# Ledger of designs, part 57: peptides against a protein of PDB entry 5NXQ

Target 1, 114 residues: chain A of PDB entry 5NXQ
Amino acid sequence: EIQIPVSMAAEEEYLRSKVLSELLTDTLENDGEMYGNENEVLAALNGAYDKALLRLFASACSDQNVEKALSLAHELKQDRALTAAVKISERAELPSLVKKINNIREARYEQQLK

## One batch from the design tools (peptide; made by RFdiffusion4, then SolubleMPNN)

Design b2_p13_3_s1 (from b2_p13_3, 7 letters changed)
Fold by OpenDDE base, seed 1:
Structure b2_p13_3_s1 (fold): chain B 114 residues (1-114), chain A 13 residues (1-13)
Amino acid sequence: as target 1 above (114 residues)
Amino acid sequence: SEELLQEILAELE
């Protein structure tokens, strides 16, 4: 049995959840099949997706790779995940990154108002 | 810290 680094495990989880969410979305859009639990499945997948991304995000913060961290933050889907990213950035003492992530959140809020 | 990260991630569950 081999030990998989946390970052690699996070990448695997991210990719898996991303693919599954996209496949489900495409299927629903193209086939119109409704089984009554699609929203719950999508929510679970999005949660796993963001959680995996946040682990990668935390790794980038630890590496002081602000640009990579910011790039990952843009890929987050849920607002609560962005909030988590802010908290991680604060703990990593990266105030510039905090501001940039908050800008992402504000931009999404503005989109919701339209 | 890893502990703080786990706490933050737990909020998303």
Scores: peptide ipSAE 0.396, ipTM 0.910, DockQ to the pose 0.295
Fold by OpenDDE base, seed 3:
Structure b2_p13_3_s1 (fold): chain B 114 residues (1-114), chain A 13 residues (1-13)
Amino acid sequence: as target 1 above (114 residues)
Amino acid sequence: SEELLQEILAELE
């Protein structure tokens, strides 16, 4: 029995969720047909995707790899996931990262207002 | 800690 490190497992989950989310999105954009549950499926996929990313994010924070953590934060889709990333960063005592993630959130808020 | 991470992730469920 092979034990997979948590970080590797998270990476696999992230990649899987990302691919599935993108495939569904592309299908909806190109086909335009709805079968009634696509939005629900997409929401579930995005949730899984962000959770997987946050595990990678936490790992990067633990490694004190701020640049990697920031790059991962940019890939988060949901605002609630960014909030989670802030909490993780705070607990990791990375105030510069907290600030940068909050900037991401603010930028997205501004885009929503337009 | 890992426990805190799990608590944070649980909020996203």
Scores: peptide ipSAE 0.394, ipTM 0.909, DockQ to the pose 0.286
Fold by OpenDDE base, seed 5:
Structure b2_p13_3_s1 (fold): chain B 114 residues (1-114), chain A 13 residues (1-13)
Amino acid sequence: as target 1 above (114 residues)
Amino acid sequence: SEELLQEILAELE
């Protein structure tokens, strides 16, 4: 059995989840097909997507690659995932990254209120 | 560190 590095596995899962999420979204927007469970499926896909991203995020933090970590954080979809990213950043002792991620969260809150 | 990551990710389930 071939062992795949954790980072590569995370990349694969991220890409898979991203593609599936985008396909579902595009289908709903363009074709308007409703099967009754799209929201649940989308939520599950987004969850998997964010978890995959967070693994990549954690890897970037471990590498002290703040720029990459921040870029990945911008790709997170759920607020709870941003919270998780903050926790990871705190434990990685990257306070500057914590501040930047919190700024992302605040910006999204403002967008939701608009 | 990996254990902490798993704990954090578990919160998203």
Scores: peptide ipSAE 0.398, ipTM 0.910, DockQ to the pose 0.252
Fold by OpenDDE base, seed 4:
Structure b2_p13_3_s1 (fold): chain B 114 residues (1-114), chain A 13 residues (1-13)
Amino acid sequence: as target 1 above (114 residues)
Amino acid sequence: SEELLQEILAELE
């Protein structure tokens, strides 16, 4: 079996999960056929998507690429994933990034309240 | 570390 570098594997998984999530979302919105398990499938895909994205996020943090890390954080879908990003940022000793990610969380809370 | 990352990711399962 061919060994793939961790960073490349993470990127591949991210792209795959992103495409699948978007395709499923578009299909449900435009084709309208429902089988009763769509929400469960979407949740699983979103989970996989965020986990893949967090691996890329962690890599960016390790590279001290704060701008890339922040851009990736904006792409996270779940609040729990943003929390994970905060933890990663704290352990990477990037307090400015922590503050910016918390701002993202707060903004999303306000949007949900409206 | 990679171990810490895995622990954080495990919380999302």
Scores: peptide ipSAE 0.393, ipTM 0.909, DockQ to the pose 0.296

Design b2_p13_3_s2 (from b2_p13_3, 7 letters changed)
Fold by OpenDDE base, seed 1:
Structure b2_p13_3_s2 (fold): chain B 114 residues (1-114), chain A 13 residues (1-13)
Amino acid sequence: as target 1 above (114 residues)
Amino acid sequence: SEELLQEIYAELE
C-alpha cells in the first residue's frame, strides 16, 4: 500500500469536503429540504472542510509562506476556524499574518451587522 | 510543525 504524503491527503480531504458542501448548498437552493437534517449535515461538512484547510494553512505557515497562508484563511468558513488560524499563526511567530487574519474576522463581523 | 497541528485539533475537536 502506498502512503500518501500528509499535505496531499489534506488537499484531497479539502477538495472532497468542498465539493460536497457546494453540492448540498445547490441542492437545498433548487430542490428544498432533503431528509430534515440538512443543517446538521452542512455543519458537519463545513467542519471537515475547515479542518482540512487548516492543515494546509499550518503547512503554509511552517513554510513561512505568508501569502499562501492568507489565501487559505480567506477560504475558511467558520469563525472558530479563523480563530484556530490565528493561534496557528501565533505559534508560527507570524505576527503580520495574525493581524491580517484578524482583519478577516472583523470584516465578517461587520457583514453580519448589516 | 507538530505544534501547529495540535492547535488545529484543540480548536476543532
Scores: peptide ipSAE 0.179, ipTM 0.812, DockQ to the pose 0.381
Fold by OpenDDE base, seed 2:
Structure b2_p13_3_s2 (fold): chain B 114 residues (1-114), chain A 13 residues (1-13)
Amino acid sequence: as target 1 above (114 residues)
Amino acid sequence: SEELLQEIYAELE
């Protein structure tokens, strides 16, 4: 069995999850179809999306590519995913990235309070 | 880094 590099596998999963999440979102917003489990499905898709994205994020951190890592962090949807990104950044000893990600979290908190 | 990936699993799994 051929093993695919982690980065390539992560990119594939990210793209797949992103497309599915967008398709579901568009369907709910534009078609209004409800089956009773849409929120659960969306949560699962968002989870898979963030998980895949965090793998890319971890790769960027490993490469010491702070700019790429930050760009990826902005694409994360869940707060818990941002928390994971902070922990990854801490382990990668990237304090500037930690601060920037915390700023993202704070900005989202502020937005939620409006 | 494997350590970095472990943070992903710890938070999301």
Scores: peptide ipSAE 0.184, ipTM 0.815, DockQ to the pose 0.317
Fold by OpenDDE base, seed 3:
Structure b2_p13_3_s2 (fold): chain B 114 residues (1-114), chain A 13 residues (1-13)
Amino acid sequence: as target 1 above (114 residues)
Amino acid sequence: SEELLQEIYAELE
């Protein structure tokens, strides 16, 4: 049985989820067809997207690649995913990364208020 | 690590 490295699998899942999310969004924006469940589908896709990113994030943390981890964190869409990233960073004992991710969260909160 | 992945599942499952 051929096994794909976890990091490569995560990258594939990330790209797939990203593409599907973009395609669905573009379809709705350009064609205007609504079937009543698009929001749920988008939410599910965003979830899959963030999960895939977090796997990459976890891998970066394991590699002690803080800069890569931070870059990936910026790509996370959901606040709950940022929370997960913080926890992962804590478990990886990367306090500087924890602080930086919390800054991302705070910045998004402030932006939402505007 | 597996522990890190568990954090993913805990938050997003």
Scores: peptide ipSAE 0.183, ipTM 0.815, DockQ to the pose 0.357
Fold by OpenDDE base, seed 4:
Structure b2_p13_3_s2 (fold): chain B 114 residues (1-114), chain A 13 residues (1-13)
Amino acid sequence: as target 1 above (114 residues)
Amino acid sequence: SEELLQEIYAELE
């Protein structure tokens, strides 16, 4: 059996989940003819997407690549995923990244209030 | 790195 590096596996999972999430979103927006548990499917896909993205985020933090980590954080969809990113950043001792991610969260909160 | 992964799983469970 061929062993795949963790970083490569994470990238594959991210790309796969990203494509599926985008395809489902486009279908709902353009066709609107899905039947069944669309919201549950979306939630599951978003969960898988954010989970994969957070693995990449953790890798970027381990590399002390703050700019890459921040770029990845902007791609996170769920607030709970941003919370996880903050915790990861704290453990990685990257306070500047913590502040920037919290700014992302605050901006999203303000958008939801409008 | 393992500690970082634990934070991911703990939050997303």
Scores: peptide ipSAE 0.176, ipTM 0.811, DockQ to the pose 0.294

Design b2_p13_3_s3 (from b2_p13_3, 6 letters changed)
Fold by OpenDDE base, seed 3:
Structure b2_p13_3_s3 (fold): chain B 114 residues (1-114), chain A 13 residues (1-13)
Amino acid sequence: as target 1 above (114 residues)
Amino acid sequence: SQALLDEILAELA
């Protein structure tokens, strides 16, 4: 039995969740059929997606790869996931990254307000 | 640490 590194497992989960989310979205857009639970499924998929992404984010932080971490943060969908990214950044002692992620959050808040 | 990460991720459950 070959043990898969945590980072690789996170990448797999991220890609899987991303693909499934996009697939469901595309299906709804192309077919227009409603099954009644699409939003719940999407929410669950987005949750899994963000969790997987945050694992990659944490890895980037551990590597002190701020640019990669920031790039990953931009891909996060949920505000609560951005909050998690901030916590990870704080614990990784990356204050510059904290500021940049908070800027992302603020920008999204402004977009929602409009 | 991994434990801390798991704790943070658990908040998203």
Scores: peptide ipSAE 0.394, ipTM 0.906, DockQ to the pose 0.355
Fold by OpenDDE base, seed 4:
Structure b2_p13_3_s3 (fold): chain B 114 residues (1-114), chain A 13 residues (1-13)
Amino acid sequence: as target 1 above (114 residues)
Amino acid sequence: SQALLDEILAELA
């Protein structure tokens, strides 16, 4: 068994899930084919995507790279994932990042109301 | 810690 560094594994998983999610989304939008389980598949893919992103996010926090961490947070899709990012930021003692992520959440809430 | 991270991520299923 080949051992891969955690950060590299997370990056690979992120890229894989991102590509697959985008491909599926584009296919549904362009071709309009329905198989009956698209929402479930997308939810699973988005979950894996966010989970992979959060590992990268945690790595950025460990590196004290707030700029990179914030950029990654903007790429998160689920609100629950943003909540997780806040928890990670709090434990990493990065209050400025916590505030910025909460701003992302608030902005998304406002957009959903429009 | 990694353990805490795993716990947080576990909440996402």
Scores: peptide ipSAE 0.396, ipTM 0.906, DockQ to the pose 0.337
Fold by OpenDDE base, seed 1:
Structure b2_p13_3_s3 (fold): chain B 114 residues (1-114), chain A 13 residues (1-13)
Amino acid sequence: as target 1 above (114 residues)
Amino acid sequence: SQALLDEILAELA
């Protein structure tokens, strides 16, 4: 059995998770709760989405492509995923990226308070 | 590095 490169597999999973997350979100916005487990499903989809995205993020960091990494970080949904991105950036020794991701987190905190 | 990434991702749900 051939092994698919990690980055390629991550891209496929990201696209799948993104589409499913968007479809579910749109359904909830338009139709509300229909099956009684939508919040649980959404959380699982968002988790899968962020994990896939973080793999792409790690790849960008390995390539020292800070701009691509930052763009990917902006697409992360969960705060815990941003925390993971910070850890990855620290280990990649990209302090400028760490600061920019922390700025994203701070901005989201401020928006939640409004 | 892949092992470290897996550990970080494992901290997520």
Scores: peptide ipSAE 0.396, ipTM 0.906, DockQ to the pose 0.326
Fold by OpenDDE base, seed 5:
Parts: sequence; C-alpha cells; structure tokens
Structure b2_p13_3_s3 (fold): chain B 114 residues (1-114), chain A 13 residues (1-13)
Amino acid sequence: as target 1 above (114 residues)
Amino acid sequence: SQALLDEILAELA
C-alpha cells in the first residue's frame, strides 16, 4: 500500500472540498433550490475543508513558516477551526502566530457584530 | 506530534 505524504493528502482534500463547496454554494445562490440537506452537506464540506487546511497549517508550523501558516489560517472558515489553529500554534511554540490568529478571530467577531 | 494533531482534528468531527 502506497502511503501518500500528509501534506499531499491534505492539499488534495483541501482542493476537493473547496471545489465542491464552491460549486454547491454557487448552485444554491444562483438556482435557489433547496432539497433539505444542503446545509448539512455544506457543514460537512466546511469541516473537511478546514481539517485539510489545518493539516497544511500544522505542516507550516512545523517548518516554522509563520507567514505561510498565517495565510492558511485566513482561509479557515469556522471559528472552531481557528481555535484549533491556535492550539496547534501553541504547541508549536509560536506565540506570534497565536496572537495573529487571535486577531483574525477578533476581526471576524467584529464583522459579525456589524 | 501527529497524535496531538489527530486529537485536535478529531474535535472538528
């Protein structure tokens, strides 16, 4: 059995999830048809998407590539995923990244208030 | 740690 590197697998999962999420979102926005499970599907896709990103994020942290990690964090959709990113950053002993991710979270909170 | 990462990711399941 061929073992695919985690980074490659994560990238593939990310891209797949991203494409599917975008396609579904576009369909709903443009066609406006709901069949009752689209929200559930979207939630699942977002979860898979964020998980894939977090694996890439963890890899970036391991590489001590704060800029890449931060860029990936900006692509995370769910707040809980940002929380996960903070945990990863803390364990990677990257306090500057922790602060930057918390800034992202705070910014999103502010946007929700508006 | 891969194990820790897996645990963190499992929280998103």
Scores: peptide ipSAE 0.397, ipTM 0.907, DockQ to the pose 0.327

Design b2_p13_3_s4 (from b2_p13_3, 8 letters changed)
Fold by OpenDDE base, seed 2:
Structure b2_p13_3_s4 (fold): chain B 114 residues (1-114), chain A 13 residues (1-13)
Amino acid sequence: as target 1 above (114 residues)
Amino acid sequence: SEELLKEIYEELE
């Protein structure tokens, strides 16, 4: 059995999930709603996307690459994923990154209120 | 890194 490096596997999954999310988004925007399970499909794709991103995020944190980690955090879609990113950052003992990710979360909360 | 990955599964499982 061929062993693939974790980072490469994570990148592959990220790219796959990103493409699927983009395709679905484009379809909904251009062709209208998909009756039935559209929200369920979106949730599943977003979940897979964020999960893949968080693997990359964790790798960046392990490398102490704060700038890369922050860049990845901005790409996260779900609030629960940002929460996970905060926890990962805390475990990686990167307080500056924790603060910056919390700022992202707060900014999104404010946007939802407006 | 194992601890970091654990956080992913705890939040997204």
Scores: peptide ipSAE 0.140, ipTM 0.795, DockQ to the pose 0.302
Fold by OpenDDE base, seed 4:
Structure b2_p13_3_s4 (fold): chain B 114 residues (1-114), chain A 13 residues (1-13)
Amino acid sequence: as target 1 above (114 residues)
Amino acid sequence: SEELLKEIYEELE
């Protein structure tokens, strides 16, 4: 079996999930076709997308590349994924990154309240 | 920790 580095695998998964998510979103927005499972499909795609991003995020943290990690965190869609990013940052002993990610979460909470 | 990441990913399912 061919072994693929975790980071490369994550990037591939991220790109695939991102493309599929965008295609689905565009289809729903432009065509308005409903098949009955769009929300579930979108949720699944978002989950896969965030998981892939988190792998990249973890890699960035391991590299002590805080700026890259933060950029990736901004791309996360789900709040639960941001929570995971915080946990990863804590384990990586990057308190500054933890604070910045929490700021992202707070900003999104405020947007939801509006 | 690889195990930690695994646990985190499982929580996202």
Scores: peptide ipSAE 0.131, ipTM 0.773, DockQ to the pose 0.308
Fold by OpenDDE base, seed 1:
Structure b2_p13_3_s4 (fold): chain B 114 residues (1-114), chain A 13 residues (1-13)
Amino acid sequence: as target 1 above (114 residues)
Amino acid sequence: SEELLKEIYEELE
């Protein structure tokens, strides 16, 4: 049996979740059909998406690839996912990355206030 | 790293 590397599996999961999330969003925008569960489905998809991204993020941190990690953090959707990224960065002893991710969080807060 | 993955599950499960 062929074993798929963890990093490749995470990438596949990320791409799948991203595509499904985008397709659902486009469908809602174009058709406008709401049957009562679309938001719940979208939330679940966003969760899966962020989980997949965080696996990639963790891998980047393990490789001490701060630039890649930061790029991935910008793609996270949920604030709770950014919180997870901060904790992962702390565990990886990357204080510069922690600061940069917190800046992302603060920037999003400011956008919500406007 | 197992420790890094642990942080993911603790925050998002």
Scores: peptide ipSAE 0.138, ipTM 0.794, DockQ to the pose 0.373
Fold by OpenDDE base, seed 5:
Parts: C-alpha cells; sequence; structure tokens
Structure b2_p13_3_s4 (fold): chain B 114 residues (1-114), chain A 13 residues (1-13)
C-alpha cells in the first residue's frame, strides 16, 4: 500500500472538505430546498473541514510559522475548533498566537450578539 | 504532541 505523507493527506482532505462545504452552503443559500438533514450534513462537513485544517495548523505551529498558523486559524469555522487551535498553540509555546486566536473568538462572539 | 493532537481530533468527531 502506498503511504501518503500526513501533511499531504491533510491538505487533500482540507481542500475536499472546503469544496464540499462551500458547495452545500451555496446550494442551501441559492436553492433553499430543505430535506431535513442539511444542518446535520453541514455540521459533519464542517467537522471534517476543521479537522483537516487543524492538522495543517498543528504543522505550522510545529514549524514555528505563526503567520501561517494564524491565517489557518481564521479559516476555522467552529468555535470548538478555535479552542483546539488555542490548545495546540499553548503546547507549542506560542503565547502571541494564543492571544490572537482568542481575539478571533471574541470577535465572533461579538458578531453573534449583534 | 501526537497524543494531544489525537485527543483534539477526537473531540471534534
Amino acid sequence: as target 1 above (114 residues)
Amino acid sequence: SEELLKEIYEELE
């Protein structure tokens, strides 16, 4: 069996999940058809997307590439994924990144309250 | 930490 590097696999899964998530979102926004399970499907896709992205994020943190890590964090969709990113950043001893990710979370909270 | 990553990914399942 051909073994694919973890980083490459993560990138492939990220791209796939991103495309599918965007496709589903566009479909729901444009067509407005409801079959009863769209939210569940979307949540599953978002989960897969964030998981793939977090693998890339962890790799960036390991490389001490704060700018890349931060860029990836902005692409995370779920709050729990941001929490995971914070934990990864803490373990990587990147306090500045932790602060910036928490700022992202706070900003999203403020938007939800408006 | 590989173990940490595993735990984090499991939380997102």
Scores: peptide ipSAE 0.132, ipTM 0.775, DockQ to the pose 0.318

Design b2_p13_4_s1 (from b2_p13_4 with E6D D10E)
Fold by OpenDDE base, seed 1:
Structure b2_p13_4_s1 (fold): chain B 114 residues (1-114), chain A 13 residues (1-13)
Amino acid sequence: as target 1 above (114 residues)
Amino acid sequence: FDELADELGEEYF
């Protein structure tokens, strides 16, 4: 049996969750409500999306690729996911990345207040 | 996500 490398599996899950989230959004905009549980489905998809991204993020940190890790962090949607990214960065002993991710969080907080 | 961070840490670090 063919085993898919962890990094490839993470990319697959990211793409799948991203596509499904986008399709759901488009469907809601164009066709309206589907089953009456769209908000729950969207929340689940967003969770899966961020989880998949975090796997990619962790891989980038493992490679000491701070630039790639930071780019991935910008794609995270939920604040709790950014918190997870900080923890991963701390574990990876990348303090510069920790600071940059915290800056992302602060910027989002400020935007929410406007 | 806290659990995820720990799991990912163990997996990659």
Scores: peptide ipSAE 0.056, ipTM 0.756, DockQ to the pose 0.889
Fold by OpenDDE base, seed 5:
Structure b2_p13_4_s1 (fold): chain B 114 residues (1-114), chain A 13 residues (1-13)
Amino acid sequence: as target 1 above (114 residues)
Amino acid sequence: FDELADELGEEYF
């Protein structure tokens, strides 16, 4: 049995979920079709997307690749995912990354208030 | 996500 490395599996899932989420978003925005479960589907897709990203993020942190990790953090959609990224960064002993991710969170909060 | 962070932490750190 062939075992796929976790990072590779995460990349595949990330790409797949990213494409699907984009397609769904485009469909909703352009076609305006609603079947009653779009929000649930989007939430599920976003969850899968962020989970995949977080695996990549953790890998980047493990490599001490702060720039890559930060780039990935910017791609996270849900606040809870950013929280998870902070926790991962703390475990990786990357305080500068923690601060930068918290800045992302704060920026999003401010945007929501406008 | 908390569990995920912990899981990922155990996996990578």
Scores: peptide ipSAE 0.056, ipTM 0.758, DockQ to the pose 0.891
Fold by OpenDDE base, seed 3:
Structure b2_p13_4_s1 (fold): chain B 114 residues (1-114), chain A 13 residues (1-13)
Amino acid sequence: as target 1 above (114 residues)
Amino acid sequence: FDELADELGEEYF
């Protein structure tokens, strides 16, 4: 039996979710086709996307690759995913990364207020 | 996501 490393599996899921999300978004925005379930599909895809990213993020943290972890955190879409990233960073005992992720969250909150 | 974070934390750390 072939076992795929967790990081590779996460990368595959991330890429798949990202591509599907972008494709669907582009189709809806550019072609104007609506089937009645777009929002539900997008929500599901975004969830899968962030989940996959969080696995990559955790892997980066385990490697003590703070730069990669931070880069991945910027790719997270949902605030709850950033919250999860903070928890992962805390578990990894990377306080500088925690602060940087919180800065991302704060920046997004400020943007929402405008 | 809280559960996910805990799961991932337990898995990797």
Scores: peptide ipSAE 0.055, ipTM 0.756, DockQ to the pose 0.871
Fold by OpenDDE base, seed 4:
Structure b2_p13_4_s1 (fold): chain B 114 residues (1-114), chain A 13 residues (1-13)
Amino acid sequence: as target 1 above (114 residues)
Amino acid sequence: FDELADELGEEYF
């Protein structure tokens, strides 16, 4: 059995989830239906997507690549994923990154209120 | 941090 490096596996899952999410979105926008299970599919895809991103995010934090980590955090879709990113950043002792991620969360909260 | 990401992933996803 061939073991794939964690970072490579994360990138693979990220790309897979991203492509599927885009395809699903296009289908819903252009064809108009997925027979009532589209929300469940989207939720599953978003979960897999964010999980993959968090692995990449953790890798970036390990490398002390704050710029890359922040870029990845902006791509996270779910608030719970941002919470996880904050926890990872705290463990990595990157307080500047923690603040920047919290700013992302606050901005999204404001958008939801509008 | 890879194992931490996995743990947090299991916790939230």
Scores: peptide ipSAE 0.076, ipTM 0.767, DockQ to the pose 0.156

Design b2_p13_4_s2 (from b2_p13_4 with E6D D10E E11K)
Fold by OpenDDE base, seed 5:
Structure b2_p13_4_s2 (fold): chain B 114 residues (1-114), chain A 13 residues (1-13)
Amino acid sequence: as target 1 above (114 residues)
Amino acid sequence: FDELADELGEKYF
């Protein structure tokens, strides 16, 4: 049995979920078709997407690649995913990254208030 | 995600 490295599996899932989420978003925005479960599907896709990203993020943190980790954090969609990223960063003892991710969160909060 | 963070933390650190 062939075991796929975790990072590789995460990359695959990330790309797949990203494509699907984009396709669904485009469909909803352009076609306006509603079947009653789009939000649920989007939530599921976003969850899978963020989970995949977080695996990549953790890998980047493990490599002490702060720039890559930060870039990945910017791609996270859900606030709870950013929270998870903070926790991972704390575990990785990357306080500068923690601060930067918190800045991302704050920026999103401010945007929501407008 | 909290559980995921913990899991990933243990896995990578």
Scores: peptide ipSAE 0.062, ipTM 0.767, DockQ to the pose 0.906
Fold by OpenDDE base, seed 4:
Structure b2_p13_4_s2 (fold): chain B 114 residues (1-114), chain A 13 residues (1-13)
Amino acid sequence: as target 1 above (114 residues)
Amino acid sequence: FDELADELGEKYF
């Protein structure tokens, strides 16, 4: 059995989830067909997407690549994923990154209130 | 995701 490096596996899952999400979105916007399960599919895709991103994020933190880590954090969709990113950043002892991720979360909270 | 964070934190750090 061939083991794929964690980073490559994460990238694969990220790309897969991203493509499927985009395809579904385009279909719904352009064709206007709803079958009743699209929200469930989107939720599942978002989960897989964020999980993949978090693996990439952890890898970036491990490499001490704060800029890449922050860029990846901006791509996270779910608040719980941002929470996970904060925990990873704390373990990585990157307080500046923790603050920046919390700023992302705060900004999203403000957007939800509008 | 909390479990994932713990797992990833343990794995990478």
Scores: peptide ipSAE 0.066, ipTM 0.772, DockQ to the pose 0.911
Fold by OpenDDE base, seed 3:
Structure b2_p13_4_s2 (fold): chain B 114 residues (1-114), chain A 13 residues (1-13)
Amino acid sequence: as target 1 above (114 residues)
Amino acid sequence: FDELADELGEKYF
């Protein structure tokens, strides 16, 4: 039996979710086709996307690759995913990364207020 | 995601 490393599996899921999300978004925005379930599909895809990213994020943290982890955190879409990233960073005992992720969250909050 | 974070935290750290 072939076992795929966790990081590779996460990367595959991330890429798949990202591509599907972008494709669907572009189709809806550019072609104007609506089937009645777009929002539900997008929500599901975004969830899968962030979940996959969080796995990559955790892997980066385990490798003590703070730069990669931070880069991945910027790709997270949902606030709850950033919260999860903070928790992972805390577990990894990376306080500098925790602060930087919180800065991302704060920046997004400020943007929402405008 | 809270559960996910806990799971991932336990798994990787």
Scores: peptide ipSAE 0.061, ipTM 0.766, DockQ to the pose 0.877
Fold by OpenDDE base, seed 1:
Structure b2_p13_4_s2 (fold): chain B 114 residues (1-114), chain A 13 residues (1-13)
Amino acid sequence: as target 1 above (114 residues)
Amino acid sequence: FDELADELGEKYF
């Protein structure tokens, strides 16, 4: 049986969750309500999306690819996901990345206040 | 996500 490498599996899950989230968004915009549980579905998809990204993020940190890791962090949607990214960065002993991710979080907080 | 961070940390580091 063919085993898919962890990194490829993570990318697949990311793409799947991203596509589904986008499709759901488009459907809601164009067709309105589907089953009455759209918000729950969207929340679940966003969760899956961020989890998939975090796997990619961890892989980038493992490779000591700070630029790639930072780019991935910018794609995270939920604040709790950024928190997870910080923890991963701390484990990876990448303090510069920790600082940059915290800057992302702070910037988002400021935007929410406007 | 906290659990995920721990799990991922253990897996990759």
Scores: peptide ipSAE 0.062, ipTM 0.768, DockQ to the pose 0.907

